# Ledger of designs, part 81: peptides against a protein of PDB entry 7Q4I

Target 1, 281 residues: chain A of PDB entry 7Q4I
Amino acid sequence: HENSTIAERLYSEVRVLCWIMTNPSNHQKKARHVKRTWGKRCNKLIFMSSAKDDELDAVALPVGEGRNNLWGKTKEAYKYIYEHHINDADWFLKADDDTYTIVENMRYMLYPYSPETPVYFGCKFKPYVKQGYMSGGAGYVLSREAVRRFVVEALPNPKLCKSDNSGAEDVEIGKCLQNVNVLAGDSRDSNGRGRFFPFVPEHHLIPSHTDKKFWYWQYIFYKTDEGLDCCSDNAISFHYVSPNQMYVLDYLIYHLRPYGIINTPDALPNKLAVGELMPEI

## One batch from the design tools (peptide; made by RFdiffusion4, then SolubleMPNN)

Design b2_p15_6_s4 (from b2_p15_6, 9 letters changed)
Fold by OpenDDE base, seed 1:
Structure b2_p15_6_s4 (fold): chain B 281 residues (1-281), chain A 15 residues (1-15)
Amino acid sequence: as target 1 above (281 residues)
Amino acid sequence: SLEEDLKKIYEELLK
């Protein structure tokens, strides 16, 4: 017997629209596997592409393909969401077609926050943006108010938001959001453990997997450790997850159970007022 | 590593 009452409550109260960054060449190779695994747990799932695919629910955005156009695609994706889907959810997650997300853990993190609070969450990096920015690969989630500010206030103003389509999309959106006073939230759990991860679990869980000179250690906004203490028990995302690994993770997280072990979830925190953030850890 | 390659790509996009 499984009791999902709290998860069902959060599914209703913390509505998440997930948009997946993809391209036509990845519809069958990658995006389809997102749809068949973790994407099915989003309240709304949209694939942002350059070609329409009705089977996948892919949208053809008016942008070219290529790594140098990811910022352009991000801008058009959020414009599309604002125009068509701003009331379909409370929170709006960007993920790549090789990002795996535990949506229930994201809902748990987001539960106390008002969607009218101008805030976004992810794996926070410190360079280029004063308040930090969220790593594109780990995925990042905007409140409804953050999306509104981004699309209505930032995008139309070249002084606030880069008008051309070049640049690192995660840095550029981070700059734009800062310029309209959208706060870069702290996604760590109550123990100070990270929830959004820009690499596969193996790279975070194995001690000394990377050299201390590895760029990641200079980019992370918050101090983090390697090993089992790297990651929250309520981790939200991992990046560079292959299609096959998505099914493995889906099985391990949602189906495989150690017999006789019952996890009692922590009590939900109190809801915050509009504009209020959780205390820093 | 893939991570190093991604860093290079990222840095190129920031130029």
Scores: peptide ipSAE 0.040, ipTM 0.728, DockQ to the pose 0.103
Fold by OpenDDE base, seed 2:
Order: structure tokens, then sequence, then C-alpha cells
Structure b2_p15_6_s4 (fold): chain B 281 residues (1-281), chain A 15 residues (1-15)
């Protein structure tokens, strides 16, 4: 028997809508496994596709398929969320159908922030956008106010947000959000360790898995290390997780326990005022 | 590497 009282509290106080980027060919292959694993821990889970699937709870967005349409799908997804679901959650997570997310850790990170603060979090990259942008694959989470600003203020203005559906969706949304003064938050823990990861755990945990010239080291906004210190004990997401590995991670994180080791959670921080951010480390 | 290939695809989307 485990004590989940604080997790249950955060589930109610830090409501998260998760939308999953998918396509019809991946409904059964990938998206279904998200729904059966980490997606069940979202307050609301929606799959954004080009075809409806009632079993999956997939929405058919008016966009084509392919990588060149990901930006279009992202815009339509957030428009759909704003129109139908803006009050169903406080925070709105985008993830891919091969992203694994520990939603409880995300709620812990988000707890001090007001959903009325124009902020979003993820794995921050430094190129192309002055304040940085969040990696699409690692997943990124917008506050309710950030969604409002994106949909109501940015999207209708071609000077603020790209009207064409082409381009890298994570960069484009990053540009749009910056243009409406949505802040690119710092998702690192109190030790300066990252929480959102654009690769599988193995790629981050194993020292020298990549060379020093690997693009990731040039893209990361905050300096990070490899090895065990790469990642927060309260890490939130990993990308390129296979369907089988989702079940493995689910077992390892939520079921497997070393007997005799008891983790006591840290006290929750004080809540921030609207517009206030945690100090950067 | 797979990551490098993915980066190339990503960069093409930025063009």
Amino acid sequence: as target 1 above (281 residues)
Amino acid sequence: SLEEDLKKIYEELLK
C-alpha cells in the first residue's frame, strides 16, 4: 500500500489536459499505448489526428498528414482546445505519440505557478527564438493564459504568428508565444537538472553516448551534463519511447519498488503571484 | 546517428 495523498491533491489543484500529436496510421500502433499508460494520469486526454477515432478519443483536425503539416495541426489543436476545453484544465501539454510523461512530476513543477501567468515549459532550446523555444518531442506545457494569448492574440495576426502551415511546429509556436509575451519558463529542478528530455533515458543517462559536437549540446538553452546528474529525480518526459518501453517505464516508475527504501516528498513551495516566476538557478 | 538524421529532417522543416 502506497500513500498517494499529495499526488491526489495535485491532480485536483494542477489540472492538466494532455493532447497527443498523432495520425491515423499510429492510432493502434502508438497512440493506444499512450492511452493505456501515462495518458491515463492526465485530467483530460485528447488525441489530435486527421481522422476521428471514438475508441481512442481522437479528433479529426482539418489538416493534412506529414511533417510539413505539424505546425498546421498544432495551431488547429490549440484552437480546438481553446474553443472546447479551455476551462477543463489549468495547463495544456503537447506530447507526441512516442513521448512518455510522468504527469505527477509535471504537476509538482507547475504547482507554484498561476495558470493565469503567461508561461510555458519544456526542454528549452536557444536557436531561432530570442528567449528560447521548447522542443516539440520532449513535450511542452502552456498555461491557460498562454493558450489564450496564442489563440486569441497571436494566431489571428500574421505579423505575430506564421499563417502558413509549414515549418517546425515547436519553433513556430515559440516565435508566436514570444510575440505575445508568453514567457519561456525554466523547467529545471532546484539542483539545475532538466525535467523534459527530447530523447530516451538511455541517451541522457549514459556518459559519452554522443560526442561533444552533437547538435543537442549546441541547442540546449541551459548547460547540462550527461550521466546520472543529467536528469532530475522528478523528470517529466522522454521522447522516442517505443510502445513496449511505455509499459516498461510504467512498471518501473509506478510499480517496482526497492523494499525498505522510503521516499518522502519535499514540501510544496509557496504559490507565486500572477506573472511571477521561480528564480532561475 | 538516428538523432543526427532527425536533426536534418528538423532543419529541412525550418527552410
Scores: peptide ipSAE 0.117, ipTM 0.750, DockQ to the pose 0.104; fails the geometry check
Fold by OpenDDE base, seed 5:
Structure b2_p15_6_s4 (fold): chain B 281 residues (1-281), chain A 15 residues (1-15)
Amino acid sequence: as target 1 above (281 residues)
Amino acid sequence: SLEEDLKKIYEELLK
């Protein structure tokens, strides 16, 4: 009853490796539910942990656990990807084990870009990094060239990338990427609506959910609204999604249909040259 | 992530 021809085309042309930040205590509690829901729509799915789990496809990185080691784990994760998987995909998504991602919408956003363009996308925040950095919780996606520059050019140089394992991992990778001229892209749709979100849909869709002094409004790089205009119709990610809610979202997005309504997808944009970005909105 | 730290701080301030 469904025509997925365009989605299948994008699955082949816009290959995505998803790596999930997790730990041994969350393999069964959280990570397996990612694997059973949205993670199955990635071209490749890897769980980055401190312990190996063959059932989950988890990798044991040489790092300790805890928030103070997240930056260390991020560095080791991308080193692992570069060594073993750099040619398995065109784009490389980081997500948490409580992030939900609509991978088809991400492929749609990425379609015009060359994976050889040094660029990455996510929910852009403005503090600490001049060009901005991407929120860790919302997930962020690097081009193949961005991964190469991060691992080969940034990580080995303490002047470009923090050598110790402490600090906020999303800020630190943002600094490193800027230092090797990886561009912080604009992930908004043609209407200026965001696609990557650091909270659950409810927190963005309901007007006045938070006061205007809430840190989010000071951190967001692009001005955004609340309500239905908060979020793209082609939104990509949400954070703080419980394991149960992942299955609910899978049902709502991929199974539940209003009878008699057919959505016709927009035409694909023209592909960009290497190094070219979409025009600013 | 930094936003998780900020969320925790904000929640503590609201108590």
Scores: peptide ipSAE 0.323, ipTM 0.853, DockQ to the pose 0.211
Fold by OpenDDE base, seed 3:
Structure b2_p15_6_s4 (fold): chain B 281 residues (1-281), chain A 15 residues (1-15)
Amino acid sequence: as target 1 above (281 residues)
Amino acid sequence: SLEEDLKKIYEELLK
């Protein structure tokens, strides 16, 4: 009863490798639920850990565990991808084991861009990095060229990329990418609505009665609102999604249908030249 | 809660 012809086309033309940040204690608790839900829609799915798990397809990276080692794990994850998987995809998504991603919407956003363009997308924050950086929790996606520049040009040079494993991983990769001229893209839709979100849908859709998001408003790179105008109809990611919520989202997005309502997709945009970005709105 | 989530993110950014 479904026509997925366009989605199948984009699956073949916009290949995405998803790597999931996890640890051995979360393999069964969180990571396996990513694999059973949205992760199955990636062209390739890899779990980056400190221990191997053949059932999960987890890789043991040579890093310690703990929040202070997330930057180290991020560096090793991309080194592993570059060495083993750089030709397996066009785009490379980082997500946490509590991030939910609508991969089809990400392919739609990425379609006009060349994977040879040095660019990455996500929820852009303004502090610490001049061009901005992408929030780690919302997930961020690098082009193949961006991965190459990060691993080959940035990581080996301590002047361009922090050699220590400490620090906020999303800020540190943002600094490294800027230093090798990887552009921080604009992931907003044509109406100026965001696609990558650092919180659960409930927190974005429902206006807060308190100034609980004060820091977020200072961090967000582009002006955004709460409520119905917060989020694109083609939103890509949400963070702090529990394992149970992943199954709920999978059901709501891919299975539950209001009878008699048929969505007609917009036409695909024209492809951009290498190095070209969409105009800012 | 949103507050708990924001706190976690903020703590991660400060590390």
Scores: peptide ipSAE 0.181, ipTM 0.774, DockQ to the pose 0.100

Design b2_p15_7_s1 (from b2_p15_7, 10 letters changed)
Fold by OpenDDE base, seed 5:
Structure b2_p15_7_s1 (fold): chain B 281 residues (1-281), chain A 15 residues (1-15)
Amino acid sequence: as target 1 above (281 residues)
Amino acid sequence: SLDERVKAEVERRLK
């Protein structure tokens, strides 16, 4: 029934390697469900852990477990990718084992960009890093050139990148990337709506009288509202998605259809030159 | 990450 010609084209032209942050205790509880849902739509899917799991395709990184080691795991994950998989994809997505991603929407956003452009995308926060940094939970995607610069130029230099494994991983990678001139891109759609989200859909869609002093409103780089205008029609990611909800989202997004309604996709934009970004909204 | 802060707030809002 479906015409997926454009999606298939983008699958071939915008290759995405997804690496999932996980640990041995979550291999069966969480990571397996990523593999059985949205992870199957990545061109390549790897689970970064401290223990090997051949059934899951999990890699044992030389790091300890715990929140204090997330930065260490992130560094080792990208080192592993650079050594083994840098040519297997054009873009490299980090996600948690409770992040849900609509990979087709990410390919649509990335289509105009060159993988040789030093850029990365996600939910941009404004503190700590001048150009901003991408929220870890919402997931963030690096171009191939961004990965190269991170691993080859930033990581080996303690002045550019924190050498120990402590600290908030998303802030630390943001600092490192800025120091090697990787640009923090704007992931918003043409209407100014976000695509990467650090919460579940319900949290964003339902207007609330949340205190404006709430840290999120102070952290978000681009001003946004809650409600129907919170999220792009081409949203990419949500965080804190339970294993069961991943299957629900898969059903709702890819199977459930309102009879008689056909959505025609917008035309693809022109491709950008190396180093060029989309115009500001 | 900001996971602890986000999780706590999400739980409060969704309950």
Scores: peptide ipSAE 0.036, ipTM 0.753, DockQ to the pose 0.142
Fold by OpenDDE base, seed 2:
Structure b2_p15_7_s1 (fold): chain B 281 residues (1-281), chain A 15 residues (1-15)
Amino acid sequence: as target 1 above (281 residues)
Amino acid sequence: SLDERVKAEVERRLK
């Protein structure tokens, strides 16, 4: 028997709407497996597509398919969320249909923050945007205020936000958010370990998986290491997770237990005031 | 590889 009292509390107090970027060809292949695994732990789960799917709860956005339309899809997705769902959650996660997310760990990270604080979290990269931007692969989460500023203040102003649908989705939203003073938060744990990851666990956990010239090391905003110290014990997301591996991860994280080992959760931190961030590590 | 896919995407962005 498990004691999930704290997790249940956070489920109620830190409400997360997850929107999944997908396309019609992936509804059955990928998206449905998100719905059957980690997506069920979101307070609300929406699949953003170009075609409606009632079984999946997919929304047909007025965008084309393809990599050149990802920025357009992101803009339309958040417009849709703001119009229909802005009060359904406190935090709004973007993920891909091959992203796996431990939602409880995200709630833990977000707990001290006010949803009225203009902030967003993810795997922070340093190029292109002065304060950094969150890599699209690992997913990123916006506060309610961040969504408001993005949709109401940034999107309508071509000087603040790119009006065209082309460009790197994660970079473009990063630029827009910076221009409306949404802060790029630090998602690292108290030990300085990352929580959002743009690759599968294996790629981060195995030392020397990549060479020193690998682009990731030049892009990462905060210095990080490989191996077990790469990743927080409360890691939030991994990317390029196959549908089958989602079920494996669900089993490993939520069902498989080493008998006789009990993890005691750390106490929740104090809540921050509106506009306040956690101290830098 | 997964890394190659991401690398290719980054390279496209840099060009």
Scores: peptide ipSAE 0.030, ipTM 0.727, DockQ to the pose 0.629
Fold by OpenDDE base, seed 3:
Structure b2_p15_7_s1 (fold): chain B 281 residues (1-281), chain A 15 residues (1-15)
Amino acid sequence: as target 1 above (281 residues)
Amino acid sequence: SLDERVKAEVERRLK
């Protein structure tokens, strides 16, 4: 009793490879739940780990485990993607094993952009990188050209990209991408509402008496509010989502319907030329 | 990622 024609079209025209940051201890605890929920809506789904798992489709990257190795794992993950999967998709999403993503909304955002445009999207933060960088936890998506520039141009040059495996992975990839002129895009919708979120929906939707000194308010690149106006109707991702909450979100988003309410999608925007971005709000 | 600080803060707020 549903019409998914437009979603099916975008599935074919806006191909997304999703790679999930995980580790062997989380294969069963977290990663498999991504595979059983939102990950099944990616065109290609790969779990990047330090150990192989054929049931999960996990890849053993040549990296050590630990908090200080996330940057190393990110570099090896994109090297692996470039070597084996660069032509399998148009866009390449990084997510954590506790990130939930509405892939259809991401395809909608990406539709007007050429995958040959050097651009990436996510929740943009302003510190450390002049053009900004994308929060690691909210997930970030690179165009095919962005992946090429990162792997081929940035990684081999220590002056452009940090060679050791230490540091915050989201900041470090942000620096590398800036150095090869990959643009940090604006993922906000036409109303200026965000689409990628570094927290759970509850945290964003419910106004909290948060201290104005909370680091997040100093990190966000674009001004945002809490409450009902916090989030796009076409939001893409949330972070710190437990395995159980992934199933809840899947049910609420894709199955539960208020009887008698029909959602009519907006028309698709015009496609942009290579190198062209949507106007900033 | 810097997310560890975020996670700790979120967990404290949700308790």
Scores: peptide ipSAE 0.034, ipTM 0.740, DockQ to the pose 0.144
Fold by OpenDDE base, seed 4:
Formats: structure tokens, sequence, C-alpha cells
Structure b2_p15_7_s1 (fold): chain B 281 residues (1-281), chain A 15 residues (1-15)
């Protein structure tokens, strides 16, 4: 009853390697639920940890555990990917073990871009980095060229990339990427709606009286609204998603259908040249 | 990440 021809095409043409930030204590509690839900829709799925887990397909990176080591783990994760998997995909997604991702929507967003374009996408924040940086929790996706530049050009140079393992990993990688001319892309759809979200759907979809001083409103690079207009119909990610919520989202997105309503996909846009970005909205 | 602030806010709203 389901026609997935376009999704299958994009699965082949827009190959995505997903690496999940996790730790040994969360292998069973969180990471395995990613593997059992949205992670199965990645072309390749790797869990980056400090301990090996053959059941999970977790890699033991040479890093310590703790929140203060997230930057170190990020650097080692991309080094590992570059050394072992750089040709296994076109795009490389970082997500947390409590991030939910609609991979098909990400492929749709990425389709027009060349993986040889030095670009990365996510929920763009404006502080600390001139071009902006992508929120760590919402997940961010690097082109193959972006990974190459990060690992080969940025990481070896302390002037371009922080050598210490401390600091906010999303800010630090944002600085490094900017320093090697990897562009912070615009993830918004044609209506100007966001696709990567650092919160659960409920937080974005339900209008509430929020303090104007709430840090999020000061951090977002692009203006956004709450309510149904907050989010693209082709949204890509949400953060702080519990294991149970991952299964609920899987059901709602991929199984539950309102009878008699047919969703017709938009035509694919034209492909961009290497180095070309979509026009800013 | 700085997203820890978001998590705390989300958790508070869901309670």
Amino acid sequence: as target 1 above (281 residues)
Amino acid sequence: SLDERVKAEVERRLK
C-alpha cells in the first residue's frame, strides 16, 4: 500500500552515516532504542563510546567519559570516521542518544547539495561564532568535504581548532569548521520553517508564554515562532526524546495514517554546483 | 552542550 520509490532513490543517492554520541552506561538505556527506531534508516549507524559493544555496534574511542570530554569525543569520532568510513557515505550526521531524526527528510534537504561542498547543517545558533554554529543536541550533518577539512586541516592546527578536550563541543566544532571555510548552511524549508530542533516536538508545537529572556530566543540564528508554524512539514530532528517517545514517533511518522488523505511529495529541486548554497530566506 | 539548558526547561514544562 505504500510507495517508497522516491525515498529509496534518495537512500541510494544521498548516503548518510549516522554516528551517535553515547557512553557505556547508556548503551542499554538509550542507544539501543536509537538502533531499534530511526537509526535503522541510516545507510550506516555507528555508536561512539568509550567502550566497545558488539551488540550495539559501538566503538571505543580513546577518550574519557563525562560531560567535559564531549569535545574530545567529537574530535575522535570524526577522526575515526575519516580513517575508516569517509567513503561509506556522502553526509555524516552527529546525533545524541536522545535525539530523534527523520532521515528521509534530511536526505530531502541535502539532495541538491554536493557532498564535495564544504557545508554543514543543523539548528544554527548565533553566539560565539560569526557565521553561527549548529546546536549539538539537535544534531548536525557534515558533508564529506566538511569532514575532510575538519580532520585534515583543522584538527592538526591548534590555531584553527582547540587542542584541549574541554568546552562546549558544538561551539568548538563550529569554530574549527569556520576556520577552514566550512559554511554553516541554512536548514530552513522554502517557507522559512526550521528542520532541526534542540527540544522535543511539544516544546516547539505548543505555544506558551515564554520569557523573552529565555536563552533560546537569544541564541537562534533565524527567527522562529511557536505553534504549528514553528516546524517544517519535513522536520528532521528533535532532542530530549525519551526511549519510549522514539517508538511513539516511529509509529506516528511511519505507520499511523489518516485514511483518505494522500501526501504528495514535492518535486526534487535542481542540484547545485560544488560550492553553491540555496538562497537565504 | 549548551542544550542542557533546553533539557531542563523541557523537563520543567512536561511536569
Scores: peptide ipSAE 0.035, ipTM 0.747, DockQ to the pose 0.164; fails the geometry check

Design b2_p15_7_s2 (from b2_p15_7, 6 letters changed)
Fold by OpenDDE base, seed 1:
Structure b2_p15_7_s2 (fold): chain B 281 residues (1-281), chain A 15 residues (1-15)
Amino acid sequence: as target 1 above (281 residues)
Amino acid sequence: SLDERIQADVELREK
């Protein structure tokens, strides 16, 4: 006895292609669990790897493995998407194989924006990039126009985008996107609460879980608190989620219900014009 | 450990 009419509408109107950063050693250990949980709610799900896997739907990109090749893999992943899938979706999410995403909440956030607006969203960090950049682990989502600008305008120009495959992938893509005027959007909800999270829920929800000297507090672009007010009721992602935790989260979010409580969703906001952003809080 | 992974990830940005 569930009414999913609004979610179904958004599934059709806010099409999301999710690409998952993975490697051959993680196809069975991690990636398949993404596919069996939150990944099934994407309009299209692709696993970007160095080896093909037809069961997983993994693509073999022409890149090496290892943490030092993540930037190279990101570039090749978006090149592949642009060539084969740019019209298959409106928005293009990068996530790790240990990122959990509530795709419906992401569609809700994205609904007012035009895919032709050069914008991307995620957990915004302030160092290294003037406008900020989005944390790789929390996942980040590019508009179709952002992907176009990244692949067509930024990648071919070494002055705009790092040609080497080394470096932190999230910082490097952030630099590239800034250089082609793709805006780093504000993903916070109307109450100023974050939606993309670079750690597990426990690390954000529990006060004093980390020391005040913890790097995260120096990296966050927007001020945030710990505890229940840390996170939007419409949170989108968490990172470092184990395969087992993915199934737990799937159960808690989509199956477990407190009897007698009915949630009425807020009305959808008005759609924005091309190039228009929601006001920052 | 998770803490070690978190630390490693930030170190990639600082490098």
Scores: peptide ipSAE 0.600, ipTM 0.953, DockQ to the pose 0.895
Fold by OpenDDE base, seed 3:
Structure b2_p15_7_s2 (fold): chain B 281 residues (1-281), chain A 15 residues (1-15)
Amino acid sequence: as target 1 above (281 residues)
Amino acid sequence: SLDERIQADVELREK
């Protein structure tokens, strides 16, 4: 027996469009497994590619493939969303075809925020962008207003947004969003634990004898730790999740239950006014 | 995405 009343309410009130960064070579290898697992819990799911695939619901964007075209694909993806889907959702998630997302936890985090607030969330990194930017692989979610500002105000202005298609996609969108006063939000829970993760759960949960020189420790915006206290009980995303691991995570999160343990969800917080953010910890 | 660097670093950590 399952009670999904609160989740169903949030599904209706916090509508999420998920777009997946992919390419034709990964339609069958990776993208279809997103569609068969966590992607089915989005209100709308679109795969952004260079080739159309009606079975997958993939869109052919007018961009080339390759590492140097990810920024171009991101720009075209959000242009496509703004033109065709801006009213289909309140929040717009970018994820890779090897990102796993617990959409219910994302809705919980987003619930108090107005979609008319110019804000976006993800795993915040500190270099290159003054307010920080969100890691591409962990996935990042823009409010409807953030998408509007990005597409309408930033993209048309080369002074605000890089016009060519080169560069690190997540850094470049971070620069553009900052230039139109879209706020880089704090996605941590009330205990200061992260929700968006640029690695698989194993890499975050298991303390690694990683060198202090590991780039990640220099990039993270907020102080974080490894081990059991690394991650929120309401974590949202993990990256570098293989297709097989997606099914494992889907089973563990939504099907496997320890008998006799009942989780009671916390009460929803009060909604914030337009432009208001939760206080940082 | 800088994630390519992440993957490379993860692979390096596992070696």
Scores: peptide ipSAE 0.038, ipTM 0.736, DockQ to the pose 0.180; fails the geometry check
Fold by OpenDDE base, seed 4:
Order: sequence, then structure tokens, then C-alpha cells
Structure b2_p15_7_s2 (fold): chain B 281 residues (1-281), chain A 15 residues (1-15)
Amino acid sequence: as target 1 above (281 residues)
Amino acid sequence: SLDERIQADVELREK
């Protein structure tokens, strides 16, 4: 009934390690639902916490809990990945325990890029970082080379990367990555529609859900529309997704089909050389 | 309108 040949090919050729930002209080409430839904489609799934949980596959990082420690946890998470898992994948996704990700769409976006290219993708914001930075909640994905540069070159140097654990984690990693020449990629599709989203689908799909003064419109790096044209047909992520909504999205995306409508995938693009990016639209 | 979750995201960002 379903032909997944291309998806299976990309699963093998575009290997993704997903690490989930969580805490012990959310292991059962949120994280387990990631594991039971979209997380199972990652090549490797790790939950980064302050306490070990063998049922969840959670790692206890040497950090405190709380929103003020998210930057510290991010640094330790990537250090852990570099030390133990750098060869287990080609791309390394950070997501929150309330982020939903369509991993197949991410593999499609990443397919032309070399993992040896120093690049990362997500929902690009324009403030604070010259090249932009990726929204933490929408999730962001680093190439293997980007992880190497972050851990080996940026983190050990206080001039390149903030040594304190305070601050907005997405801004801070964005600064660090820029300082080691990791490029903030363009994750938009060929029609200029976004793929990573810092809110639930409803907030992006419904016009005038927020006023024009809403901070998001000042933060977004690329101009975006509301409504059905807001989002790529190959959208990758949404944030603030409740545990129940994760199962709803799993059903809608992977199971529910309108009878008689066949979705034919586009041809894969040509692969890029190391260091080459797709032209910005 | 701005919900509590969106507001929390704003508060996490350095201003």
C-alpha cells in the first residue's frame, strides 16, 4: 500500500542523530511521547537530561536544571555527542521535548549537502548574530563538521564562545558557530517557504493569528507569509506541540490519506561539493 | 493573541 523506497534510501544516506532537550520532570510527561512518535524515525535518538533514565535512553549531563541552564546543557550535550557519537550520524538535530519533527523532510532538505560542510539549519532569526541564528524551539541541525568546530574550536575559547551557562541557548550557540565560520543555512524550499517553525501549525497557518507588532515578524530572517503559503509542503518542525498533538500529527502525516490522491515525490537534487550551499532565494 | 507558551519563549531571549 505504501512505497517508502526513497525514504529508506535517505534514511541510510542522510543519517540523523536527534538529541532531545529534556529534564527529569518531563521524562514521562513529554519525552516518552517524542520517543513513541517522531523520534523513532531518527537514526539515533538521545534524550539529554540531568538524570539517567534507561527506559527513555536519557543521559545525565553534568548540568543543573532550569531555563537558565539551557545553554550549559546544550554545550554539554554536543560535547557528549562529539565524544561518543560523532561517527554515528552525518547530521545532528537539537529539538525540545515539545518539538515535533518530520525527519524524512529534514533528510530531503539535507540530501544535497555534505556533512563535511560547516553548516547548520533551522528557523533563522536575524537579531544578535550577523549571519542570523536558529530558533531553539523550532530545532536546529548541525553538520558533522559544524559539531566538530563547535566542540573543538569554539567551546574551549572564551573569546569565541560564552563560558557561562546563562543566556538564550539558541543565540549563544549561534554566536559560537559564527565565530568558527559555521554557516547559517537557508532551510526554505524552492518556493521560498519555511520548513522549521517555532510555533504550532495553527499559529502559522491561520492569517492574523498574531498582530503585526508580534516579535516574531521582527525576528524572522526571511520574509514569510501567513496562511497555506506560510509553510513548505515538506515542512520539518513545529514547536509547542503537546504530547497528545504529537500522536495527532503522526496520524495525519503518516496514516491519514485522501483516497485517490497520489503524492509523487520530486526528484532528488544534485549533490553539492564540500563547502557549497544552495543559492539563497 | 499571545499565549503563555509564546510569552515564555520571548522571556527566554536576551533583550
Scores: peptide ipSAE 0.028, ipTM 0.707, DockQ to the pose 0.604
Fold by OpenDDE base, seed 5:
Structure b2_p15_7_s2 (fold): chain B 281 residues (1-281), chain A 15 residues (1-15)
Amino acid sequence: as target 1 above (281 residues)
Amino acid sequence: SLDERIQADVELREK
């Protein structure tokens, strides 16, 4: 007895292509479990690898493996998307093979925005890039226009985008996107709570003895607290989620129900014009 | 990515 009418509407109106960063050694160990859980709720799901896998729907990008090639793989992934899939979706999510995403919550966040607005969302960090950049592990989502600008305007120009394949991929794409005037959006909810998270839920929900010197507190663009107010009720992503935990999260989020409690969704906001962002909180 | 730093810190927090 579930009413998914609004979710079905958003599935049609806010189309999301999810591409998963993976490698051949993780096809069976990790990527397959993304496909069997949250990845099935994307409008299109592609695994970006160095080897083809037809069972997984993995693409062999012309890159080597290793952490030093993640930036190269990211560039080739978006080139592939632009060439083959730019019209298959409105929004383009990058996630790791250990990222878990509640796609319905992402569609809710994205609903008011035009895909023609040059914007991207994620867990915003403040170092290295003036407007900030989005954490790689938490996943980040680009509008169709952002992908176009990245591939067509940024990548071909070494002055705008690093030509070498080395470097932190999330920082490098952040630099490139800023250089072509793609805006680093604010993914927080109306209460100022985050939606994209670079750690597992437990690490955000439970107040830790983590010193204020912990790098995360120095990197986070928007001030946030740990505990009950750490996370939006409409949170989108978590990182370092094991394959087994993905199935647990699927059960908890989509199957387990407290009897007698019915959640009524908030009304959808008004759609924004092209180039318009949500008002500051 | 900051993944190496994040992973190191996650491991520290899990301990």
Scores: peptide ipSAE 0.034, ipTM 0.729, DockQ to the pose 0.151; fails the geometry check

